# Ledger of designs, part 3: peptides against a protein of PDB entry 2XVC

Target 1, 50 residues: chain A of PDB entry 2XVC
Amino acid sequence: ITERELLDYIVNNGGFLDIEHFSKVYGVEKQEVVKLLEALKNKGLIAVES

## One batch from the design tools (peptide; made by RFdiffusion4, then SolubleMPNN)

Design b1_p9_1_s2 (from b1_p9_1 with E1M H4K)
Fold by OpenDDE base, seed 2:
Structure b1_p9_1_s2 (fold): chain B 50 residues (1-50), chain A 9 residues (1-9)
Amino acid sequence: as target 1 above (50 residues)
Amino acid sequence: MKLKIKVLV
């Protein structure tokens, strides 16, 4: 999965992300999801609210 | 882990 694909998923899911669910459904390691989120955050493309 | 994320694009 790319940063753009994850970003689009978040947008399409109303800004909600369940890392456990996403990892299970899409077969992406939880560590990779977190890495992509950190990249998006560092680029100023997202803010994690809670 | 469930997160609420604001998209800033």
Scores: peptide ipSAE 0.731, ipTM 0.906, DockQ to the pose 0.911
Fold by OpenDDE base, seed 1:
Structure b1_p9_1_s2 (fold): chain B 50 residues (1-50), chain A 9 residues (1-9)
Amino acid sequence: as target 1 above (50 residues)
Amino acid sequence: MKLKIKVLV
């Protein structure tokens, strides 16, 4: 999954992301999801609220 | 882990 695809998923899911659910459904390692989130955050594209 | 994420663009 790309950063753009993850961002689009977050938008389409109302800003909610269950990392464990996402990992199971899309076959992406939890660590990779976290890495993509950190990249999006560092680019100023997202803020993690909770 | 469930997160709430604000999209800034």
Scores: peptide ipSAE 0.730, ipTM 0.904, DockQ to the pose 0.895
Fold by OpenDDE base, seed 4:
Structure b1_p9_1_s2 (fold): chain B 50 residues (1-50), chain A 9 residues (1-9)
Amino acid sequence: as target 1 above (50 residues)
Amino acid sequence: MKLKIKVLV
């Protein structure tokens, strides 16, 4: 999965992300999801609210 | 872990 694909998923899911659920459904390691989120955050594309 | 994320694009 790419940063853009994860970003699009977050948008389409109303800004909610369950890392555990996402990992199970898409077969992406939790560590990879976190890495992609960190990249998006560092680029100023997202903010983690809670 | 459930997160609420604001998209800033």
Scores: peptide ipSAE 0.731, ipTM 0.906, DockQ to the pose 0.912
Fold by OpenDDE base, seed 3:
Structure b1_p9_1_s2 (fold): chain B 50 residues (1-50), chain A 9 residues (1-9)
Amino acid sequence: as target 1 above (50 residues)
Amino acid sequence: MKLKIKVLV
């Protein structure tokens, strides 16, 4: 999965992301999801609220 | 882990 695909998923899901659920459904390791989120955050594209 | 994320695009 790309950063853009993850970003689009987050948008389409109302800004909610369940890392455990996402990992299971899409077959992406939790560590990779976190890495992508950190990249998006570092680029100023997202903020983690809670 | 469930997160609430604000998209800044």
Scores: peptide ipSAE 0.732, ipTM 0.906, DockQ to the pose 0.913

Design b1_p9_1_s3 (from b1_p9_1 with E1M H4R)
Fold by OpenDDE base, seed 4:
Structure b1_p9_1_s3 (fold): chain B 50 residues (1-50), chain A 9 residues (1-9)
Amino acid sequence: as target 1 above (50 residues)
Amino acid sequence: MKLRIKVLV
């Protein structure tokens, strides 16, 4: 999965992401999801709450 | 882990 695909998923999911569910469904390691989120955050494209 | 994410762009 790319940063863009993850961003599109987040938008389409109303801004909610369950990392565990996402990992299970898409076969992406939790660490990879976190890495993509950090990249999006560092680019100023997202803000992560909690 | 469930996250709330704000999309800024």
Scores: peptide ipSAE 0.737, ipTM 0.907, DockQ to the pose 0.929
Fold by OpenDDE base, seed 3:
Structure b1_p9_1_s3 (fold): chain B 50 residues (1-50), chain A 9 residues (1-9)
Amino acid sequence: as target 1 above (50 residues)
Amino acid sequence: MKLRIKVLV
């Protein structure tokens, strides 16, 4: 999964992400999801609110 | 882990 695909998923999911669920459904390792989120955050594209 | 994420596009 790309950063853009993850970003689009988050948008389409109303700004909610369940890392456990996402990892299981899409076959992406949890640490990879976290790395993608960190990249998006560092680029100023997202803020983690909770 | 469920996260609330604000998209800043």
Scores: peptide ipSAE 0.737, ipTM 0.908, DockQ to the pose 0.910
Fold by OpenDDE base, seed 1:
Structure b1_p9_1_s3 (fold): chain B 50 residues (1-50), chain A 9 residues (1-9)
Amino acid sequence: as target 1 above (50 residues)
Amino acid sequence: MKLRIKVLV
């Protein structure tokens, strides 16, 4: 999965992401999801509200 | 882990 695909998923999911659910459904490692989120955050494309 | 994410695009 690319950063753009993850971003589009987040948008389509109303801004919610369950990392565990996403990992299971899409077969992406939790660590990879976190890495992509950190990249998006560092680019100023998202803010994680938690 | 469930996260609330604000998209800034």
Scores: peptide ipSAE 0.737, ipTM 0.908, DockQ to the pose 0.915
Fold by OpenDDE base, seed 2:
Structure b1_p9_1_s3 (fold): chain B 50 residues (1-50), chain A 9 residues (1-9)
Amino acid sequence: as target 1 above (50 residues)
Amino acid sequence: MKLRIKVLV
């Protein structure tokens, strides 16, 4: 999965992300999901609120 | 882990 694909998923999911659910459904390691989120955050594309 | 994400694009 790419940063853009994860970003689009978050938008389409109303800004909510369940890392455990996402990992199971898409077969992406939880660590990779977190890495992509950190990249998006560092680029100023997202803020993690809770 | 459930997160609330604000998209800033």
Scores: peptide ipSAE 0.737, ipTM 0.908, DockQ to the pose 0.912

Design b1_p9_2_s1 (from b1_p9_2 with P1M V4L)
Fold by OpenDDE base, seed 4:
Structure b1_p9_2_s1 (fold): chain B 50 residues (1-50), chain A 9 residues (1-9)
Amino acid sequence: as target 1 above (50 residues)
Amino acid sequence: MAPLKVKVV
């Protein structure tokens, strides 16, 4: 999965992402999702909350 | 436990 694919998913999912749900459904490691999110965050495209 | 949530800016 790429940064753009993840961003597009988030946008199409109402602007929100549940990491645990995504990981389970799409078979992507949570750590990989977080890595992509960190990149998106550093680019100012998303905000991440605990 | 609450999962991390992401919001598009």
Scores: peptide ipSAE 0.601, ipTM 0.852, DockQ to the pose 0.172
Fold by OpenDDE base, seed 2:
Structure b1_p9_2_s1 (fold): chain B 50 residues (1-50), chain A 9 residues (1-9)
Amino acid sequence: as target 1 above (50 residues)
Amino acid sequence: MAPLKVKVV
């Protein structure tokens, strides 16, 4: 999965991302999802709210 | 688990 694909997923999912669910469904390692999120954040494309 | 809320800028 690419950064753009993950971004599109988040947008299409109403701005929500369950990392564990995503990992299970799409077969992507949790660490890879986090890596992509960090890249998106560093580029100023997203802000994670906790 | 609760999903992350991600603000798209």
Scores: peptide ipSAE 0.603, ipTM 0.867, DockQ to the pose 0.203
Fold by OpenDDE base, seed 1:
Structure b1_p9_2_s1 (fold): chain B 50 residues (1-50), chain A 9 residues (1-9)
Amino acid sequence: as target 1 above (50 residues)
Amino acid sequence: MAPLKVKVV
């Protein structure tokens, strides 16, 4: 999965991401999801609300 | 399960 694909998913999901759920459904390791989120955050594209 | 709230800037 790409950063853009994850971003689009988040948008389409109303700004919510269940990492556990996403991992199971899309077959992406949780660590990879977190890595992508960090990248998006570092680019100023998202803000994670703890 | 607790979803993460992510704001798209």
Scores: peptide ipSAE 0.603, ipTM 0.867, DockQ to the pose 0.202
Fold by OpenDDE base, seed 3:
Order: structure tokens, then sequence, then C-alpha cells
Structure b1_p9_2_s1 (fold): chain B 50 residues (1-50), chain A 9 residues (1-9)
């Protein structure tokens, strides 16, 4: 999965992301999801509310 | 467990 794909997923999911659920459904390691989120955040594309 | 609320900038 790419950063853009994850971003699109978040948008399509109403701005919510359940890492545990996403990991299970899409077969992506939780660490990888977190890595992608950090990249998106560092690029100023997302803000994680708590 | 609980979903994260992510705001797209």
Amino acid sequence: as target 1 above (50 residues)
Amino acid sequence: MAPLKVKVV
C-alpha cells in the first residue's frame, strides 16, 4: 500500500482509521500503517487528533 | 482498539 492509497482510504472512511481493523482486512503490518501515517503527517497532509 | 480520528489537511 502507498501513502496515497492510505490517504484515499481515510478520506473515503470519513476521516477515521482503525489500525487494527485495517491491518487485518488489508494484510498490512500495523508498523507499516503507522509508518505511512507518520509520513503523511510529516508532509502536512494529515493531522491525527489524539 | 478504538479508531483514530484523522483530519485531512
Scores: peptide ipSAE 0.599, ipTM 0.864, DockQ to the pose 0.203

Design b1_p9_2_s2 (from b1_p9_2 with P1S K7R)
Fold by OpenDDE base, seed 4:
Structure b1_p9_2_s2 (fold): chain B 50 residues (1-50), chain A 9 residues (1-9)
Amino acid sequence: as target 1 above (50 residues)
Amino acid sequence: SAPVKVRVV
């Protein structure tokens, strides 16, 4: 999965991401999802609450 | 579940 694909998913999901659920459904390691989120955050494309 | 809230800039 690419950063853009994850970003699009988040947008289409109303700004919510269940990492555990996403990992199971899409077969992506949780660590990889977190890595992509960190990249998006560092680029200023998202802000993760909490 | 434990969803993370993400604000898209």
Scores: peptide ipSAE 0.630, ipTM 0.878, DockQ to the pose 0.190
Fold by OpenDDE base, seed 1:
Structure b1_p9_2_s2 (fold): chain B 50 residues (1-50), chain A 9 residues (1-9)
Amino acid sequence: as target 1 above (50 residues)
Amino acid sequence: SAPVKVRVV
């Protein structure tokens, strides 16, 4: 999965991402999802709210 | 697991 694909998914999912669920459904390692999120954040494309 | 809220800039 690419950063763009993950970003599009997040947008289409109302700005929410269940990392565990995504990992299971799409066969992407949780660590990889987190890395992609960090990349998106570092590029200023997203902000993780917590 | 719980969803993470992500704001798209």
Scores: peptide ipSAE 0.629, ipTM 0.878, DockQ to the pose 0.202
Fold by OpenDDE base, seed 3:
Structure b1_p9_2_s2 (fold): chain B 50 residues (1-50), chain A 9 residues (1-9)
Amino acid sequence: as target 1 above (50 residues)
Amino acid sequence: SAPVKVRVV
């Protein structure tokens, strides 16, 4: 999955992402999902709420 | 919770 695809998913999912769920459903390693999120964050495209 | 909140900028 690409950064854009993940971004689109987040948008379509109301701004929420269950990493564990996403990993299982889409067959993407959790580390990869986190890596993509970090990239999106570093590019200023998303802000992860703590 | 399990889901993390992500704000799209």
Scores: peptide ipSAE 0.628, ipTM 0.877, DockQ to the pose 0.206
Fold by OpenDDE base, seed 5:
Structure b1_p9_2_s2 (fold): chain B 50 residues (1-50), chain A 9 residues (1-9)
Amino acid sequence: as target 1 above (50 residues)
Amino acid sequence: SAPVKVRVV
């Protein structure tokens, strides 16, 4: 999955992301999901809250 | 589930 795909998912999911669930559904390692989030964050595209 | 909240800029 790409950063854009993850971003679109987050938008369509109301800004919420269950990493465990996402990992199971999309077959992406949890570590990879976190890395994608960090990339999006570093690019200033998202802010992970709390 | 343990969802995290993400704000899209």
Scores: peptide ipSAE 0.629, ipTM 0.879, DockQ to the pose 0.201

Design b1_p9_2_s3 (from b1_p9_2, 4 letters changed)
Fold by OpenDDE base, seed 2:
Formats: C-alpha cells, sequence, structure tokens
Structure b1_p9_2_s3 (fold): chain B 50 residues (1-50), chain A 9 residues (1-9)
C-alpha cells in the first residue's frame, strides 16, 4: 500500500482509521500502517486527533 | 481499539 492509497482510504472512510481492522482486512502489518501515517503527518498532509 | 480520527489537511 502507498501513502496515496492510505490517504484515499481515510478520506473515503470519513476521516477514521482503525489500524487493527485495516491490518486484518488488507493484510498490512500494523507497523507499516503507522509508518505511512507518520510519513503523511511529516509531509503536513494529515493531523491525527487523539 | 478505537479508531483514530485523522484530519486531512
Amino acid sequence: as target 1 above (50 residues)
Amino acid sequence: MAPLRVRVV
């Protein structure tokens, strides 16, 4: 999965991401999802609220 | 786990 694909998923999912669920459904390691999120955040493309 | 709220800038 690419950064763009993850970004599009988040948008299409109303701005919500369940990392555990995403990992199980798409077969992507949780660590990889977090890595992609960090990249998006560092580029200023997303803000994680919590 | 609860889902993360992610705001796209």
Scores: peptide ipSAE 0.706, ipTM 0.891, DockQ to the pose 0.203
Fold by OpenDDE base, seed 1:
Structure b1_p9_2_s3 (fold): chain B 50 residues (1-50), chain A 9 residues (1-9)
Amino acid sequence: as target 1 above (50 residues)
Amino acid sequence: MAPLRVRVV
């Protein structure tokens, strides 16, 4: 999954992301999801709460 | 686990 695809997913999911659920459903490692989130955050595209 | 709240800028 790309950063853009993850971003679109988050938008389409109302701004919520369950990393464990996402990992199971889409077959993406949790570490990879976190990596993508960090990239998006560093680019100023998202803000993660908590 | 609880879902993360992600705000798209």
Scores: peptide ipSAE 0.705, ipTM 0.891, DockQ to the pose 0.178
Fold by OpenDDE base, seed 4:
Structure b1_p9_2_s3 (fold): chain B 50 residues (1-50), chain A 9 residues (1-9)
Amino acid sequence: as target 1 above (50 residues)
Amino acid sequence: MAPLRVRVV
C-alpha cells in the first residue's frame, strides 16, 4: 500500500483509522501502517490527534 | 479498541 492509498482510505473513512483492523483487512503489517502515517505527518498532509 | 483520529490537512 502507498501513502496516497492510505490517505484516501482515511478520508473515505471519515478521518478514523483503526490500525489493527486495517492490518487484518488489508494484510498490511501494523509497522508499515505506522510508517506510512509518519510519512504523511512529516509531509504536513495529516495531523494525528492524541 | 479505539481508532485513531486523523485530521487531513
Scores: peptide ipSAE 0.705, ipTM 0.891, DockQ to the pose 0.177
Fold by OpenDDE base, seed 3:
Structure b1_p9_2_s3 (fold): chain B 50 residues (1-50), chain A 9 residues (1-9)
Amino acid sequence: as target 1 above (50 residues)
Amino acid sequence: MAPLRVRVV
């Protein structure tokens, strides 16, 4: 999965991401999902609230 | 367990 694919997923999912669920459904390691989120955050493309 | 709220900029 690419950063863009994850970003699009988040948008299409109303701005919500369940990492555990996503990992199970898409077969992506939780660490990889977190890595992608951090990249998106560092690029200023997303803000994680909470 | 709970979903993250992610705001897309």
Scores: peptide ipSAE 0.704, ipTM 0.889, DockQ to the pose 0.204

Design b1_p9_2_s4 (from b1_p9_2, 3 letters changed)
Fold by OpenDDE base, seed 4:
Structure b1_p9_2_s4 (fold): chain B 50 residues (1-50), chain A 9 residues (1-9)
Amino acid sequence: as target 1 above (50 residues)
Amino acid sequence: MEPLKVKVV
């Protein structure tokens, strides 16, 4: 999965991401999802809440 | 343009 694919998923999911659910459904490791989120955050594309 | 707010669980 790419940064853009993850961003599009988040947008289509109303700005919500359940990492556990996403990992199970799409077969992507949790650490890979976190890595992509960090990249999106560092680029100023997302702001992670919590 | 502001970043998209993302709630992560």
Scores: peptide ipSAE 0.660, ipTM 0.881, DockQ to the pose 0.913
Fold by OpenDDE base, seed 5:
Structure b1_p9_2_s4 (fold): chain B 50 residues (1-50), chain A 9 residues (1-9)
Amino acid sequence: as target 1 above (50 residues)
Amino acid sequence: MEPLKVKVV
C-alpha cells in the first residue's frame, strides 16, 4: 500500500483508522501502517489525534 | 491547506 492509498482510505473512513482492523483486512503489517502514518505526518499531510 | 486530522486506534 502507498501513502496516497492510505490517505484516501482515511478520508473515505471519516478520518478514522483502526490499525488492527486495517492490518487484518488489507494484509499490511501494523509496523508498515505506522511507518506510512509517520511519513504522512512528517510531510504535514495529517495530524494524529490520540 | 491544513493537515487532515486523523483519529488512530
Scores: peptide ipSAE 0.659, ipTM 0.882, DockQ to the pose 0.954
Fold by OpenDDE base, seed 2:
Structure b1_p9_2_s4 (fold): chain B 50 residues (1-50), chain A 9 residues (1-9)
Amino acid sequence: as target 1 above (50 residues)
Amino acid sequence: MEPLKVKVV
């Protein structure tokens, strides 16, 4: 999965991401999801809440 | 460009 694909998923999911659910459903390691989120955050594309 | 606010669980 790419940064763009994850961003598009989040947008289509109303700005919500359940990492456990996403990992389970899409077969992506939780650490990879976190890495992609960190990249998006560092680029100023997302602001993580909670 | 304003960053998208993301709720992460």
Scores: peptide ipSAE 0.659, ipTM 0.882, DockQ to the pose 0.940
Fold by OpenDDE base, seed 1:
Structure b1_p9_2_s4 (fold): chain B 50 residues (1-50), chain A 9 residues (1-9)
Amino acid sequence: as target 1 above (50 residues)
Amino acid sequence: MEPLKVKVV
């Protein structure tokens, strides 16, 4: 999965991401999801809320 | 452009 694909997913999911759910459904390791989120955050594309 | 707010769980 790319940063853009993850961003598009988040947008289409109303700004919500369940990492556990996403990992299970899309077969992406949680660490990879977190890595992509960090990249998006560092680029100023997202602001992560807990 | 403001960043998209993302709720992560």
Scores: peptide ipSAE 0.657, ipTM 0.881, DockQ to the pose 0.941

Design b1_p9_3_s1 (from b1_p9_3 with H4R S7P)
Fold by OpenDDE base, seed 1:
Structure b1_p9_3_s1 (fold): chain B 50 residues (1-50), chain A 9 residues (1-9)
Amino acid sequence: as target 1 above (50 residues)
Amino acid sequence: MKLRIKPLV
């Protein structure tokens, strides 16, 4: 999964992301999801509120 | 872990 694909998912999911659920459904490692989120955050594309 | 994320796009 790319950063853009994850971003689009987040937008389409109303800004909610369950990392564990996402990992299971899409077969992406939790660490990879976190890595992508950090990249998006550092690029100013998202703010994580938890 | 459930996160609330604010897209800034």
Scores: peptide ipSAE 0.723, ipTM 0.907, DockQ to the pose 0.931
Fold by OpenDDE base, seed 5:
Structure b1_p9_3_s1 (fold): chain B 50 residues (1-50), chain A 9 residues (1-9)
Amino acid sequence: as target 1 above (50 residues)
Amino acid sequence: MKLRIKPLV
């Protein structure tokens, strides 16, 4: 999964992400999801609110 | 872990 794909998913999912659920559904390791989120945040593309 | 994420684009 790429940063763009994750961003698109977040947008299309109403701005919500369940890391555990996402990992199970898409077969992506939780650590990888977190890494991608950190990258998106550091680039100013997302803000994590909770 | 469930997150509320605000896209900034």
Scores: peptide ipSAE 0.723, ipTM 0.907, DockQ to the pose 0.937
Fold by OpenDDE base, seed 2:
Structure b1_p9_3_s1 (fold): chain B 50 residues (1-50), chain A 9 residues (1-9)
Amino acid sequence: as target 1 above (50 residues)
Amino acid sequence: MKLRIKPLV
């Protein structure tokens, strides 16, 4: 999965992300999901609120 | 872990 694909998923999911669920459904390691989120945040594309 | 994320684009 790419950063753009994850961003699109987040937008389409109302801004909510369940890392455990996403990992199971899409077969992406939880660590990879977190890495992508950190990249998006560092680029100023997202803010993680809770 | 469930997160609330705000897109800034």
Scores: peptide ipSAE 0.723, ipTM 0.907, DockQ to the pose 0.923
Fold by OpenDDE base, seed 4:
Structure b1_p9_3_s1 (fold): chain B 50 residues (1-50), chain A 9 residues (1-9)
Amino acid sequence: as target 1 above (50 residues)
Amino acid sequence: MKLRIKPLV
């Protein structure tokens, strides 16, 4: 999955992301999801809460 | 782990 695909998923999911569920469904390691989130955050494309 | 994420762009 790409950064853009993850961003699109987040937007379409109302801004909620369950990393555990996402990892299971899409077969992406949790560490990879976190890496993508950090990239999006560093680019100023998202703000992560909690 | 469930996160609340705000798209900014």
Scores: peptide ipSAE 0.722, ipTM 0.906, DockQ to the pose 0.931

Design b1_p9_3_s2 (from b1_p9_3 with H4K S7P)
Fold by OpenDDE base, seed 5:
Structure b1_p9_3_s2 (fold): chain B 50 residues (1-50), chain A 9 residues (1-9)
Amino acid sequence: as target 1 above (50 residues)
Amino acid sequence: MKLKIKPLV
């Protein structure tokens, strides 16, 4: 999964992300999802609201 | 863990 693919998923899902669910559905390790989110945040592409 | 994320694109 790329940063862009994750970003597109978040947008298409109304900004909501269940890391556990995403990990299971897409076969991506939870730590990899978190790593991608941190990268997106550090690039100023997302803000985590809650 | 369920998160609410705001895209800034």
Scores: peptide ipSAE 0.710, ipTM 0.905, DockQ to the pose 0.916
Fold by OpenDDE base, seed 4:
Structure b1_p9_3_s2 (fold): chain B 50 residues (1-50), chain A 9 residues (1-9)
Amino acid sequence: as target 1 above (50 residues)
Amino acid sequence: MKLKIKPLV
């Protein structure tokens, strides 16, 4: 999965992301999801709330 | 882990 694909998922999911759920549904390692999120954040494309 | 994320695009 690419950064853009993850970003699109987040947007289409109302900004909510369950890393555990996403991982098992899409077969992406949790570490990879976190890596992609960090990239998006560093590029100023997202802000992690919670 | 459930997160709330704000897209800035």
Scores: peptide ipSAE 0.709, ipTM 0.904, DockQ to the pose 0.928
Fold by OpenDDE base, seed 2:
Structure b1_p9_3_s2 (fold): chain B 50 residues (1-50), chain A 9 residues (1-9)
Amino acid sequence: as target 1 above (50 residues)
Amino acid sequence: MKLKIKPLV
């Protein structure tokens, strides 16, 4: 999965992301999801609210 | 872990 694909998923899911669910359903390691989130955050593309 | 994320684009 790419940064853009994850961003699009987040947008399409109303800003909600369950890392456990996403990892299970899409077969992406939880660590990879977190890495992508950190990249998006570092680029100023997202803010993690809670 | 469930997160609420705000896109900034």
Scores: peptide ipSAE 0.709, ipTM 0.903, DockQ to the pose 0.924
Fold by OpenDDE base, seed 1:
Structure b1_p9_3_s2 (fold): chain B 50 residues (1-50), chain A 9 residues (1-9)
Amino acid sequence: as target 1 above (50 residues)
Amino acid sequence: MKLKIKPLV
């Protein structure tokens, strides 16, 4: 999954992301999801509120 | 882990 695809997912899901659920459904390692989130955050594209 | 994320565009 790309950063853009993850961002689109977050937007389409009302800003909610369950890393455990996402990992299971999309077959992406939890560590990879976190890495993508950190990249999005560092680019100023998201803020993590929880 | 469930997160609430704010897209900043």
Scores: peptide ipSAE 0.708, ipTM 0.902, DockQ to the pose 0.909

Design b1_p9_3_s3 (from b1_p9_3 with H4K)
Fold by OpenDDE base, seed 5:
Structure b1_p9_3_s3 (fold): chain B 50 residues (1-50), chain A 9 residues (1-9)
Amino acid sequence: as target 1 above (50 residues)
Amino acid sequence: MKLKIKSLV
């Protein structure tokens, strides 16, 4: 999965992301999801609200 | 872990 694909998923899911659920459904390691989120955050593309 | 994320694009 790409950063853009993850970003699109988050937007389409109302801004909510369940890392455990996403990992299971899309077959992406939880560590990879976190890595992608950190990249998006570092680029100023997202902010984690809680 | 469930997160709430704001898109800034």
Scores: peptide ipSAE 0.660, ipTM 0.884, DockQ to the pose 0.915
Fold by OpenDDE base, seed 4:
Structure b1_p9_3_s3 (fold): chain B 50 residues (1-50), chain A 9 residues (1-9)
Amino acid sequence: as target 1 above (50 residues)
Amino acid sequence: MKLKIKSLV
């Protein structure tokens, strides 16, 4: 999965992301999802609210 | 882990 694909998923899901669920459904390792999120954040494309 | 993410695009 690419950064853009993950971003599109997040937007289409109302900004909510369950990493565990996503990993199970799409067969992407959790660490890969985190890596993509960090890339998106570093590029200023997303902000993680916590 | 469940996250709330704001898109800045």
Scores: peptide ipSAE 0.660, ipTM 0.884, DockQ to the pose 0.892
Fold by OpenDDE base, seed 3:
Order: structure tokens, then sequence, then C-alpha cells
Structure b1_p9_3_s3 (fold): chain B 50 residues (1-50), chain A 9 residues (1-9)
């Protein structure tokens, strides 16, 4: 999964992301999800609110 | 971990 694909998922999911659920359903490593989130955050594309 | 993400795009 790419940064853009994860971003699109987050937006389409109302801004909610369950890392464990996502990893399980989409077959993406939890570490990879976190890495992508960090990239998005560092680029100023997202903010983690809770 | 369940997160609430704000999109800034």
Amino acid sequence: as target 1 above (50 residues)
Amino acid sequence: MKLKIKSLV
C-alpha cells in the first residue's frame, strides 16, 4: 500500500483508523501502517488526534 | 490501536 492509498482510506473512513484491524483486513504489516502514517504526518498531510 | 486522523490535504 502507498501513502496515497492509506490517506484515501483514512479520508474515506471518516478519519478513523484501527491499525490492528487495517493490518488484519488488508494484509499490511502494522509497522508498515505506522511508517506510512509517520510519513503522512511528517509531510503535514495528516494530524493524529487520538 | 484505534486512531482519529485529521486530513490536512
Scores: peptide ipSAE 0.661, ipTM 0.883, DockQ to the pose 0.927
Fold by OpenDDE base, seed 2:
Structure b1_p9_3_s3 (fold): chain B 50 residues (1-50), chain A 9 residues (1-9)
Amino acid sequence: as target 1 above (50 residues)
Amino acid sequence: MKLKIKSLV
C-alpha cells in the first residue's frame, strides 16, 4: 500500500482509521500502517486528532 | 488502535 492509498482510505472513511482492523482486512502489517501515517504526518498531509 | 485523522490537503 502507498501513502496516497492510505490517505484516500482515511478520507473515504470519514477520517477514521482502526489500525487493527485495517491491518487484518488489507493484510498490511500494523508497523507498516504506522510508518505510512508518520510519513503523511511529516509531510503535513494529516493531523492525528485522537 | 482507533484514530481520528484530519486530512490537510
Scores: peptide ipSAE 0.659, ipTM 0.884, DockQ to the pose 0.925

